# Ledger of designs, part 105: peptides against a protein of PDB entry 7UQJ

Target 1, 160 residues: chain A of PDB entry 7UQJ
Amino acid sequence: PELYQNFNITPPRGVLFHGPPGTGKTLMARALAASCSSDERKITFFMRKGADILSKWVGEAERQLRLLFEEAKKHQPSIIFFDEIDGLAPVRSSKQEQIHASIVSTLLALMDGMDNRGQVIVIGATNRPDAVDPALRRPGRFDREFYFPLPDVKARFKIL

## One batch from the design tools (peptide; made by RFdiffusion4, then SolubleMPNN)

Design b2_p14_8_s3 (from b2_p14_8, 8 letters changed)
Fold by OpenDDE base, seed 4:
Structure b2_p14_8_s3 (fold): chain B 160 residues (1-160), chain C 160 residues (1-160), chain D 160 residues (1-160), chain A 14 residues (1-14)
Amino acid sequence: as target 1 above (160 residues)
Amino acid sequence: as target 1 above (160 residues)
Amino acid sequence: as target 1 above (160 residues)
Amino acid sequence: MAPEVAKEVILEVE
C-alpha cells in the first residue's frame, strides 16, 4: 500500500489491495506507510477495519469516517488504510443493508471530497474485491487495484 | 517481500530475500520496516549483517543475537533484518565452522522461540540462498522466500 | 513500487519515488512488482535508468521509450520502472538540454498516451525530485509521490 | 469516543 504523498494538488486516488487471505495486503499497506515517512516529512498512517467501522461504530460510523478524513487532512501527508474494506459490503439484513449503504455513501462522498484535500491517500484491502461496492472502485476512488496472489508458502516466487 | 507483521498471535515467519547483488533486498527490508509503523503502532527496525555477527561479535555473537531478539520483543512490533545472512554460513575452516554452526543454532533457537514472541518479524537477505543453512529455510523460520531477480536493465522481469 | 493492476480502464498514474540514495526506491519498485505477480496473473516488470536512457540510447532514446511502452502494453498488466528518472533532467550543455528535452517530451507523450493503455503503471525513482521536470510531476503523469527517508543504517528505525 | 488517534508514522532515526 503506497504512501501516495500527493505533494501536488492531485486528487487522491484510492488503491485497492485484493487477494487471498495471508497474501500480505495489510502488511504492504503498513510497509508503504512507513517507507514514505522521514524526519523532514512525517506521514500519518490511519488504519481502520471495515468490520470495525460497522460493528464498533454502530450509529456513529459516518461521523467516525468524517473525523478520520478530517484528521487525515489535518495531519497530511497521510494514508488512510481500510483493511477488510469488503466488510462495508451489505449484509443480507435489510437494516444492515441500509446501515452499510449509508456508510458506503459517506465513504464515497469523503473520497470524492478529497479532490480538494491535498496529500491524503486511501488504501483499501480486501480478500473479496467483488464484495466491494462497485461505486468504490470507480475513477477518483479506489480506481487502482493491486492483486496480491497466494504466495505458495513453499514457492520461491521465482520472479523470473 | 512481505513484512509479515503478524500483529496477531501468528508464529513469526521469517522472510528470506534472495537474489543477485544490487537487486535491492536490504532496501526492501528497510522500506517494509518503515512502512509498518503508525502512530498507534510504532515498529522498531533492527538491522544486522551476517558478516558482522561473525566478525565483530567474535565470542559474543550468540549473546548479541539473544539481546537483539530480546530488544525486538521488548520493542514489538518489530522487524529484525539480517542482511547477508549467508555470512552465517560455515567457512571451510573447522574453527569457523564451529563458530558459524553455534551462531546458526542460536538463530534457529531464537526463531523457534519467537512462536511465543508476538509481533516480531525476521527478514533475512542473501545473494546466495544456497549458502543459507537449510535449517533456517524450514517452516517456522525463513519459510517465505522472495527472489529479487537481477534486473537486467533490458530484461523484463517476467515475474512468472 | 506497486503493481497497480488497474483491472479497469483507469488512466495509469505515474508514481514518483524520491528520497536520498540507498533509501529503497528501486527496491520497493521491484518488491511491489514481485508481490503483485502470481501464477494466475503474471505482471511484467520493465526497468530503465534515466542515465542509461540518455547515454546508452543516444539518438534512439525516444524510440526505445516508445518500444518500452509498447512492450509494456503488450505484456499488460505491467510496471515500467524508471530508476534515476532525474537523469532525464537537462544538463547544462545546450546539445544535452535539447536531447533531454526531446526525451522528456517523448516520455510525457507516452504517459499521456497511456490513458487508453489499460494495465500499465509507471514508477519513477529519483534522489532529486526537484531535478525531475515539473511537467512529469503533473496530474496524469507522476502525480503520486512517495518520499523514502534516509534509513540510518545503524539506526533503530523507531518508526514512531 | 475520541477518534482513534492519527497514527503518525514518524521515522525517528535513533
Scores: peptide ipSAE 0.005, ipTM 0.199, DockQ to the pose 0.053; fails the geometry check
Fold by OpenDDE base, seed 1:
Structure b2_p14_8_s3 (fold): chain B 160 residues (1-160), chain C 160 residues (1-160), chain D 160 residues (1-160), chain A 14 residues (1-14)
Amino acid sequence: as target 1 above (160 residues)
Amino acid sequence: as target 1 above (160 residues)
Amino acid sequence: as target 1 above (160 residues)
Amino acid sequence: MAPEVAKEVILEVE
């Protein structure tokens, strides 16, 4: 509740920050976390890179994701920030389909299992939103998207 | 009114963000837009690059600027962000004077025509504030300037 | 008081932003300054680079630091941001010990002399927190630290 | 040498 009030966003289970490299997605997630924390209210920020979850947690990725969400819940109010989330949850039709399928399924279940009354926000960042599994972009998951356009792109985005 | 309250700026018709490359001008404009938007209050962010307006809108730049301001007014509260605005509105005495003159005149008229009671903010960003037409830097236009210094520059700036 | 409320931090005399290059420490300091300033409340932001204080203020560094803190106090509410503060205040046991010792001693005295009821915040940024003199990292000085991890680092940080 | 007038940067961020 209060964390969502501080984000000035209708409580998503997840927010997808997407846009070209260097558009400050990671920086914005930190700025939001900082702006939401006070003397009275400390936020725990968890950061993981999508590709690192695959490479460093080979065979344990699902378990490590579960532990991450448990730790985030234990340390609420908290933010879980996934940088380069397309590296974690590539589109299911990609050639690496089998290894990614179980990780994606775990992440989906973890996001679906979040209590909307809990003070855990998930932020995914990517340069390739179309490379993220569409199942993650559905309501109750990363159902809000913030486009971080290059200055050069004739982009209109609605800050929801 | 409310957008200006949320920007904590006395309502400028425009704000010029200037400073060396990589000082986060574009990021700050987005952070401000994000911080001003709430569940109850969604801000529409429009982004254009100055050089792209010249190159991509050759012969239609004035019309596209008018449409941009109309769309921003229609989708208020809104922010129009011009990145590299010096590329759009070079100093009048530059060798490209004739092509830029009509675009600058249109932008001046659009900024002058903004209702100060409207919820449309214009942010220009540049690395070269001295390359921006002085007419754009007058009261009722980009009448507020924020210098984004390099960390190395002994800069005092007043966050107004 | 009010500045500290706006930072949502228990009033430190100083905050150390540390983390790898490109993690947005300077940008965060500006974003915080921006988020704390309102129509009713303008914050003066002072920025200096640690290495520049040594190179540009040789023989006057202590005087210039005193003047900086006096000016910050005069223009409160204010933020003093030191980028690359490890360049100003290297660990005492480093080979450059003698030249840095007087500057560090002056900075310590200035931070210790800050009225906790004053509206002056000091933010130091570094890529090398372990290269900062430990005396600066004690209570009443840079007693709060914010780690700006690379996205790739499995970093949990508590925003205190 | 006249103290270089520290350019006042107004960040009005609510």
Scores: peptide ipSAE 0.000, ipTM 0.205, DockQ to the pose 0.061; fails the geometry check
Fold by OpenDDE base, seed 2:
Structure b2_p14_8_s3 (fold): chain B 160 residues (1-160), chain C 160 residues (1-160), chain D 160 residues (1-160), chain A 14 residues (1-14)
Amino acid sequence: as target 1 above (160 residues)
Amino acid sequence: as target 1 above (160 residues)
Amino acid sequence: as target 1 above (160 residues)
Amino acid sequence: MAPEVAKEVILEVE
């Protein structure tokens, strides 16, 4: 993606911001979106909460993810930021497996389907990287991880 | 403005973020906007680049500034962020003086016309504070200046 | 402090942001101040450079620190950010010991004198945590430390 | 025993 090419980085399709709550993941994602936006190329920033995609769109979450990626593609260069992505794509646990598996599968397919030349960056933020399906953390997906440690209490209070 | 009153600061009508390029001025402005937005009171963030207002709206820049301030007023609490404000209101140089002088004059009038109780914050970002018309840097306009020093190389790269 | 209570964290009186220069310590501190400022409770952000407090206020640095903490207390909830705090409270080296010792002692007393219920957060930023007097790094002072690593080149480009 | 100052790394790229 030119977005990453503009930074001379081999474009990961996704970046996982992980770390304790209040570590500024959301702030950083917004900040990144803002700073990557030049006058010549405004980056469109799409924000969704993982939990909201599940809870608001029960049964349509797959469609909403597709629409989100389509809109992001239309508005290239763009950033899709998933806040609380562990709420969207939790590790496949036995009981709620099918819905979660479908949503995860859809997100995987959408991330995999992004042309490497596409100017869509996906950022996932989670407080629990280990609660994110490992399939999302593979190369070509969220293959770059930024640990946002607990901003020491001072950093939390400033970021929140 | 309640937005500034809420910060127990005599509300400058404007804040100038200045510092070397890549010091995170744009980032900070967006982060500030995002963080001041609670779930109960969402701050509307308007971003314009100074150069865009000049280049895209030659002859309509004045009207576009008025519309921007009107929309910001309608959507209070709001932030108007001018990125590269030195591109919008450069120091009056002899050759292009009239158009720049008109745009500067309009921006001055708009900032001066903001009710001190208004919930519109204006942030200007520039890499060249000395390239901003001194009239914009007077009390009641961009009367607060935040120097974004060269974030040391690491901070630059995070903020950019 | 409600500021800390809101985050369910035992409020350290102080947080040390340390890491190589340009790692975003100052940015983070400002971003933090901004994000903790709600519409209902705006956080007042006080910024001082450690070197400035020493160099500008030779002989009054103690008084200026007291005034800073008093103003921060009056404007609760508030953040005091010391940039380059190693310039304010360097490790006691034999030659300049008395003035540094007095300033450090005053800062220690001010941090110790903050009621745990007070809504004043102190953040110190340094490129050299080991150049900060260890007495400042004790519990109830800067007892939480955030290492701002060199954002790995990848992190830099993502945060940019 | 030196008080375990929690050194928190704010951004580690794994």
Scores: peptide ipSAE 0.000, ipTM 0.197, DockQ to the pose 0.109; fails the geometry check

Design b2_p14_8_s3 (from b2_p14_8, 8 letters changed)
Fold by OpenDDE base, seed 5:
Structure b2_p14_8_s3 (fold): chain B 160 residues (1-160), chain C 160 residues (1-160), chain D 160 residues (1-160), chain A 14 residues (1-14)
Amino acid sequence: as target 1 above (160 residues)
Amino acid sequence: as target 1 above (160 residues)
Amino acid sequence: as target 1 above (160 residues)
Amino acid sequence: MAPEVAKEVILEVE
């Protein structure tokens, strides 16, 4: 039986990892991909950085997102990890806001269009959950959130 | 004076990274390899997964371990990283226990046989330090342990 | 002799961690802080995200950088980790370019102004080393670079 | 109020 079936976790279409920088969000996503990958079930891990979606894919961001989701579906079970999903958010320019809005809209549509039957998990990581568009945090999208605390100051890494 | 000189850290022959899943053990090992690599001093990083040693190397695990240590010595300074070293532990079958015991015995011998002059560090990572054979945790082997705490308990992983 | 002494690693004032997303750059920086922290020698780890320097510190970024370096010096031995240091790079607006240029200029000055005697290491992480200002990659700044390869399946971690 | 340099003391090794 599939790892997800054993968890009775309705595969979250999206999981938001949030917490202070360096709390291991990116690593956890990779670790999840690794831990979910068995010899018999390889999970394909797709990673994109939010800022790269805006900068590298200028004018093609929407197409590249579509292709990403298509590839993820083709290579299921798969994880799409958006590191710094808040980086899809504009730096305070109206033109960037429009570009952001279109990209976010495309991401919303792609997440909504994933059949619940697909073994594609989307993980978004952010240091600023409040900078993530609330529309992304709704049911059927990033509807599960994991707070990554600061390793509390007192977490004695006791190096023995 | 250099930060590292101040640590008077006798290079541990073996370092055990342990802690809950996703605390960054695997990535730390990679990162130690990276950090120790300068432009002038490249560290060769060898990675093996404990479960892969048992599954992929069935009947050759001991030979492959020997080859791994030989290659590591040849390419010193080097790091051997055993991810999920607890995965060398059998799944509850007597036959697997015997295979495990032989592999662990081989690993012990290889760690013991490393001259202190060799620039080979062995890093084991586990989520279950108690599942690691105590013999591996003795002096001259994995004699230094780094606990990777959960990012503090109080950060409610509130899976909403 | 200690592994680090054998590396003759003059503590780089700056280390650039670069490689594909999620290769563990951020976690490495934390891990270095952890591994360098002994019971007797606590390393203070300071973390900033490149994009946050631009966005949160609008108009105060230079002052906050100065304060960061002062605090790091005060709490030496210390690590300053700039996650996504490429995020100091402007999004293609002339005004942002000017702000970026001033922040980068301030960072350059702060890195140059660190006495070699200080136990402050600066780590920059990027997925886009070519997006990091070449001035930051010069001697006395981020003059050591660590490539974090993709965990390619079979891959020789050839740390170049 | 200047954002206090949040000392993330990540590792107090006691």
Scores: peptide ipSAE 0.000, ipTM 0.206, DockQ to the pose 0.034; fails the geometry check

Design b2_p14_8_s4 (from b2_p14_8, 9 letters changed)
Fold by OpenDDE base, seed 3:
Structure b2_p14_8_s4 (fold): chain B 160 residues (1-160), chain C 160 residues (1-160), chain D 160 residues (1-160), chain A 14 residues (1-14)
Amino acid sequence: as target 1 above (160 residues)
Amino acid sequence: as target 1 above (160 residues)
Amino acid sequence: as target 1 above (160 residues)
Amino acid sequence: LPPEVAREIIRETE
C-alpha cells in the first residue's frame, strides 16, 4: 500500500516476481512488506511455498488456499507471498493431475474475488514464469511482473 | 564461462561450494550465473535441492537427473546448481539405501559424460563436504572447492 | 562464543530470532557462526527446519533431536539453528497432536541439559514468536530474543 | 526497520 500510495499507483492485486532462484524474490517480497508497514499501519505477511501446499495438504490444498485468503482479508493490510508458485499452479495445458487443476481453479477464483479496494496484495515468485498458468498472469490477478536479474559480481561483493 | 574465459582458465566441470548454511552458497552460484550472463549470452540456471530430488522423485530420481543434464546441455551455456548435494549423494561408505547408491552412480556418470567443451557448469553446495561421496570430488567432477566462511559481523551489518 | 566473549557476556544457551520471513534470521545465525569461528576455533553449524523434523522423522523426531544435541556437543563449539522453530515446538495450549507435545518436552529437556559451560548455542528462528511454546522462551532456554525487522527499501537496494 | 516493527509484519498462518 504505502509504496504504491506514494506513487499514486493503484496497488496491483497480484505481482509476479520471476527470475533465477535466490535473486532475492522472497527477500524483495519481505522488504516490500516492511516498507509498506509503518508504526501506524502494520502489514501482515503470509508466506506459502507452492510445493509445500501440494505436499503438506494433499486433498486440503483448496481449503487451505481459501483459509489463507480469508485470513489475509481479516488481517489486512496483508501480503500473501507464494514462493515457487509454479509448483502450486502449473500450466493447465500440461498433463496435470486433477489436484493441480482444482488448485489452479481455486487460486483463480480467490484472485478474482479480491475486492479492488482490498488491502491484500498477492506476490507470486517463480524461477519459470512460463510454467505458471497464463490465466494467473491476466489483469486482476498477477498482472504486474518484476524480473529479478542475478546480481552482478559487484552487487554481490557488497552483500558478502 | 565468461568469468573463466576472461582468465584463460578452463571452466571446471564441477565446483563444490561448502561452508555453513546461508553463507551465501546459493546466492554465489546465482551471482556467478549472472556475471557470466551478458545481454548477448544468457546463462540458464538450473537449481535442485538434493533432498527435493530424493523426496519428490522416489524411484525417478535417476531419470530426473538425466533429464536435468540433458536440459542443461540443450540450454547451454548453463549452470546446474545442486543445493544440499550431500542429501542427494551421501558418502557410499555409509549404510545407504540402494536408492542413494543408484543416484550417486547416475550423478557420477552424468558428471563424467560432460564434454570438456560443454558450456555446462555444475555447482554443488553443501554444509558438510565430508558427507559428499569422495568420488564426486575427483578431477572431472567437483574438482574445485570453495569454502564459504560465514560473513563476519561487519559484512552482515552491511546487509541489515 | 567469541562475539559474546569479546563483550564479557555469558553466551546465552538459546537465542530466538523472530521477525518476518527472510529478514535474514537464517542469514544472521550463519554470520554469528562465522564471526565466532576463527582459524584456530572452527564452529560447527547444525541447521534443522522445524517442519522438516516433523515431516521427515515421523515417530523419530525426539531421537533425532537427541542425536542433534549429542552431535553438537561432540563437535563443540557448535551452533544449532532451528529454522521455523514454531513448526517444531508450537504452543502447548493449542490443540496439538501428541507428537508435538513429545517434541516440545524433548527440546525443553535438551535445552535444560546443556551445561552452562557448553560451547553449544541454540538459535531458534520463527516468524511467529507467539506460536512458540512459552516454556522455550524461559531463562536457560531461548532467553534472548532478537527481532529481525524487514529491511527498508534503502537497505534492500544496497543488497540488490 | 526497528526490531519491534517487523514482529507484527509477518504472521505465519498455520
Scores: peptide ipSAE 0.000, ipTM 0.202, DockQ to the pose 0.078; fails the geometry check
Fold by OpenDDE base, seed 1:
Structure b2_p14_8_s4 (fold): chain B 160 residues (1-160), chain C 160 residues (1-160), chain D 160 residues (1-160), chain A 14 residues (1-14)
Amino acid sequence: as target 1 above (160 residues)
Amino acid sequence: as target 1 above (160 residues)
Amino acid sequence: as target 1 above (160 residues)
Amino acid sequence: LPPEVAREIIRETE
């Protein structure tokens, strides 16, 4: 955030964290929230699992997404973190077409509807970037992608 | 636990952990289970996600809660940890009133029905304490609340 | 893996990680994936929650399991990690008999159908090994079990 | 969590 302000660069609205499971995507999203939060400026952090939004709110998922974005806007500066975002917005292929299409279309509209000057950052995490609808990966949405490699054996054994 | 026994203080039946996502609520609940477990006295730890109880057991959630409390009582000393408890017992506001009302009423009755001398501790974790039904936050239920602040950048980078 | 090759020992097809919640089962499965992945030999890591396969894919769970095993075989060397595997393959006891029976039977067939020479390792994690169908714990399936004890207070505070 | 904060929470709940 500070770096983007210093250079008058519009911060990315959407950042996609991708890489093998357990590479620290969720931990990094939370570290970003912590690093951007000072005593003077607390960042509100929202976390949702993509599949939990689908499974909890069958037929209400679009409304829950809207409420999430409204709440994030109300509590700005804020971060919305979607864990397993491929579960929320899979590539449109299978016969469950209509329900997934509605959720994806709603998420696209919510990301497009964010004011560039709004202090809301959206982070998506996935282990399958190719399973994320390409429409989400376009400019003004998840337009920045960060790869999380498997930490080497040494890095992981320090966490074990 | 030991401190409460030494002072003849009734241990809290319910503890609410609240704070931003990834502040270690789930990890702390598990650390409490570990710290209270000695070689001589093993504590049984039950973990449930609030929303998973709702989604897995549509119409059976009340029964699953009862079974959980019975199992915890049978395996005392025990900890029941509800992760995302706001997903199990949201504030009674929306048209899904009846189903949520039944689950909340069942959870209230189960917490009220715990014998004070029972070695069952209930821990709820949420990032939205205001989304938890106020009836759960009354004395004899989740009557103690612990705030989990965002760890500073330094504390988190030590875990990364 | 290397140790098994060096001794001409057939690597276990299925490994069951069991122990109290948050003992690092998921972290260890990911560390195994990282430790077996070199610059020359990348291991593909698949992670699924047992209950998420049931809840996301009501009536399609068998198909999703087949697709998962096919994808893992296609991307070998690979690890399939089932988190909360007791949620996918509970002991056959309750009236939900038919649906659970079909998923369990499919998982059994998929594990039995793995070629011993295939570079696909299946790891299941549970806090309730006795809730896992005994048929999964037979030779050629989850034939090795590893207990994850509660870390002592000191080990957990290093992660907190 | 900082070990100190964790110890404080544990001491309040033990």
Scores: peptide ipSAE 0.000, ipTM 0.179, DockQ to the pose 0.025; fails the geometry check
Fold by OpenDDE base, seed 2:
Structure b2_p14_8_s4 (fold): chain B 160 residues (1-160), chain C 160 residues (1-160), chain D 160 residues (1-160), chain A 14 residues (1-14)
Amino acid sequence: as target 1 above (160 residues)
Amino acid sequence: as target 1 above (160 residues)
Amino acid sequence: as target 1 above (160 residues)
Amino acid sequence: LPPEVAREIIRETE
């Protein structure tokens, strides 16, 4: 955050972590939250699973998203991490239920409505970047993408 | 793959990774994909969760499995990793909905229909090998099984 | 277990692992099971996801919980690990379906019904301790809590 | 994984 202010760079509102599952996307999102948290500056980390928002909050998902963004704004600096964001915002298809379209539209509006000066970073994690609605991948939303490659065997033998 | 051709050994079509969750099954499946990927030979890694195929693709799960195997064949050498495969192919019970039986039958047919010369490896990961339909554990399917033991405390303290 | 007998300390029936996801709660629960397993004394490790019990066992969740505790008792010393326990036992709200209330009540009764001399440890893991029904956090249930902090960047780079 | 099992799996995937 502060680095972006120092360079007069508008921080990306959204960062998409993509790559195969178990590549540490969730772990990295949390590492970012922890590393950006100093004793002087705690970052509040909000986490939601995309599938959980759809399944647990049928009919209330939009409201829950709004509340999440409000709470994240209230607790700035904050990170909203959407794990499995392709579950929340799948590519718009003619077969998508109207409910899914509405939730995606709500997320788009919430990301567009964030003040660029707000210290709220949204991280979406997906295993399928191509399954994420392209509207979310536009500038001012998830406009930065980080690929999480598979660690090599040696790296994994240290993890295993 | 090539090693099997050199030794006239029919490569196993399917490998079952079983063991307690968090033992690194998903991580190992990916490490295998990465280690088998050289600069000269990229392995395409496809990953699906068993539960996701059932829940996200109600009525289309069979088609999605077919498309997955077709795409894996197109992008040879490839690995199809089914995480939580017991969610996709639970043991056949008299209480299984017809939909589950059909999906399992489709997976069986797809594995049986793979040309043994195809460089498509299927990895199934489960926490409950005994919950996987025994038909999947037969020769020519998931005929090799690897147990993922829990790392000892020392190994885990390196991960934590 | 034996350490508690030696000190005449009633072992906690339940331990709550809480902290942000990807902090290794599941991994630690399993490490505990492995570390407490000697060649002389194998600990049987049972694992369930809270959300899976609700979603897979609609109307049978209570029975499945009972069977789980019975099986854990039969295979003592044992650990029952509930991953994502907040999915099984969310905070009681006026909007909770009666089914959720019944499952939570069943879990409470099962934990209360465990003989204190039984070598069954229950570990609940959650990302949201405040979303777990406070009744589960009382003495004789999940009366010990362990916070899993986020590893720092350096620790995570070793995991990634 | 035990290095042996990993090597065996790698050999089987090669």
Scores: peptide ipSAE 0.000, ipTM 0.196, DockQ to the pose 0.026; fails the geometry check

Design b2_p14_8_s4 (from b2_p14_8, 9 letters changed)
Fold by OpenDDE base, seed 4:
Structure b2_p14_8_s4 (fold): chain B 160 residues (1-160), chain C 160 residues (1-160), chain D 160 residues (1-160), chain A 14 residues (1-14)
Amino acid sequence: as target 1 above (160 residues)
Amino acid sequence: as target 1 above (160 residues)
Amino acid sequence: as target 1 above (160 residues)
Amino acid sequence: LPPEVAREIIRETE
């Protein structure tokens, strides 16, 4: 509840940050995690890279996702940030089907199993929202999407 | 000595950067490393993520920390930056006690063993300064703390 | 062709981003990838960290580089971004010779094998351009270099 | 001389 008030978003189970690479999606997810953590209410921020879950945990990725969600729930209020979520949950029709299918299925089940009373927000960041399995973009999962436009040339040079 | 002059800080063994995630702690640590490196005086910057030291080097983490500090001393002036140091050195009272206890103990000993004449600065970044073992935040260790406030919405959008 | 027009650069096989750590090289590479991706022309962005290719793929690094370049070509227009490329392709005269020599040789061959008609740009980011094998900095490889100066103190604080 | 950048960023980032 209060976590969602601090985000100024209706309590989604998941938020998809999409936009060009380097448009600050990861920075924003972190900044949101930060802005919602007051001195009184510390938000636990979990960050995982999609491709790292696939590569580091061959055969254990489903278990690691379950553990991640359990740990996030245990440390609520929490944010789970998946950077490059298209690397974790690509469209099921992609030829890399079998390894991804179980992970996607597990992630779907974990998001569906989130009690909306829990103070766990999942943020997925992708450069390619169309490369994310559409099942993840349905209501009750990543049902809110934020587009990160390209910074203008001037904004890019302000970061440089 | 001169490294500390370049930081415009009294020579701490360690500096804790804390604040909301994505408030540029990592960027600042890098920018400091860079700003203190003149053409004449190249600072060697070592970066490690706390959780990575735990996960990549199960049973070797203490050795890797020792090697890191030795390498930093060998390449002085040097900065050792621990990103997400709360992942490396959580509060000892946390149930993940045994694996962390030896690493924390080793890190404490390494910081205590730093000759203040050495040009090695340790920067720890955390989103949760209270999740860092208080023993690390004592004088002669991470005895200087810098708070990184949330960028205002306008600053966030300037990075985006 | 059109990818190179969008970058406002003469079509290099490779661009070296160099400058102090945290000067936004990675951010710029991502922002460039993004600015060149229109709604009509989606650029595929591949990111790899130099040291990760060495450590994750002991004995398979050459194969992984080949696969990366093939995948980038398959998904053209594409950007391959190597962050910390000095970790992947250090100067051959460095004592860590044998493991790196084959990877450097493979990367050189892959860059030399790029048909300039292909819409694949390689961006290497390094804090130490002099630590990158000079063979990679020759024409037809990383033949364009962009220096990322230290952000002024004011720019650093705008990112914070 | 271009500011000779910091020697070794040993980024062990996952």
Scores: peptide ipSAE 0.000, ipTM 0.171, DockQ to the pose 0.144; fails the geometry check

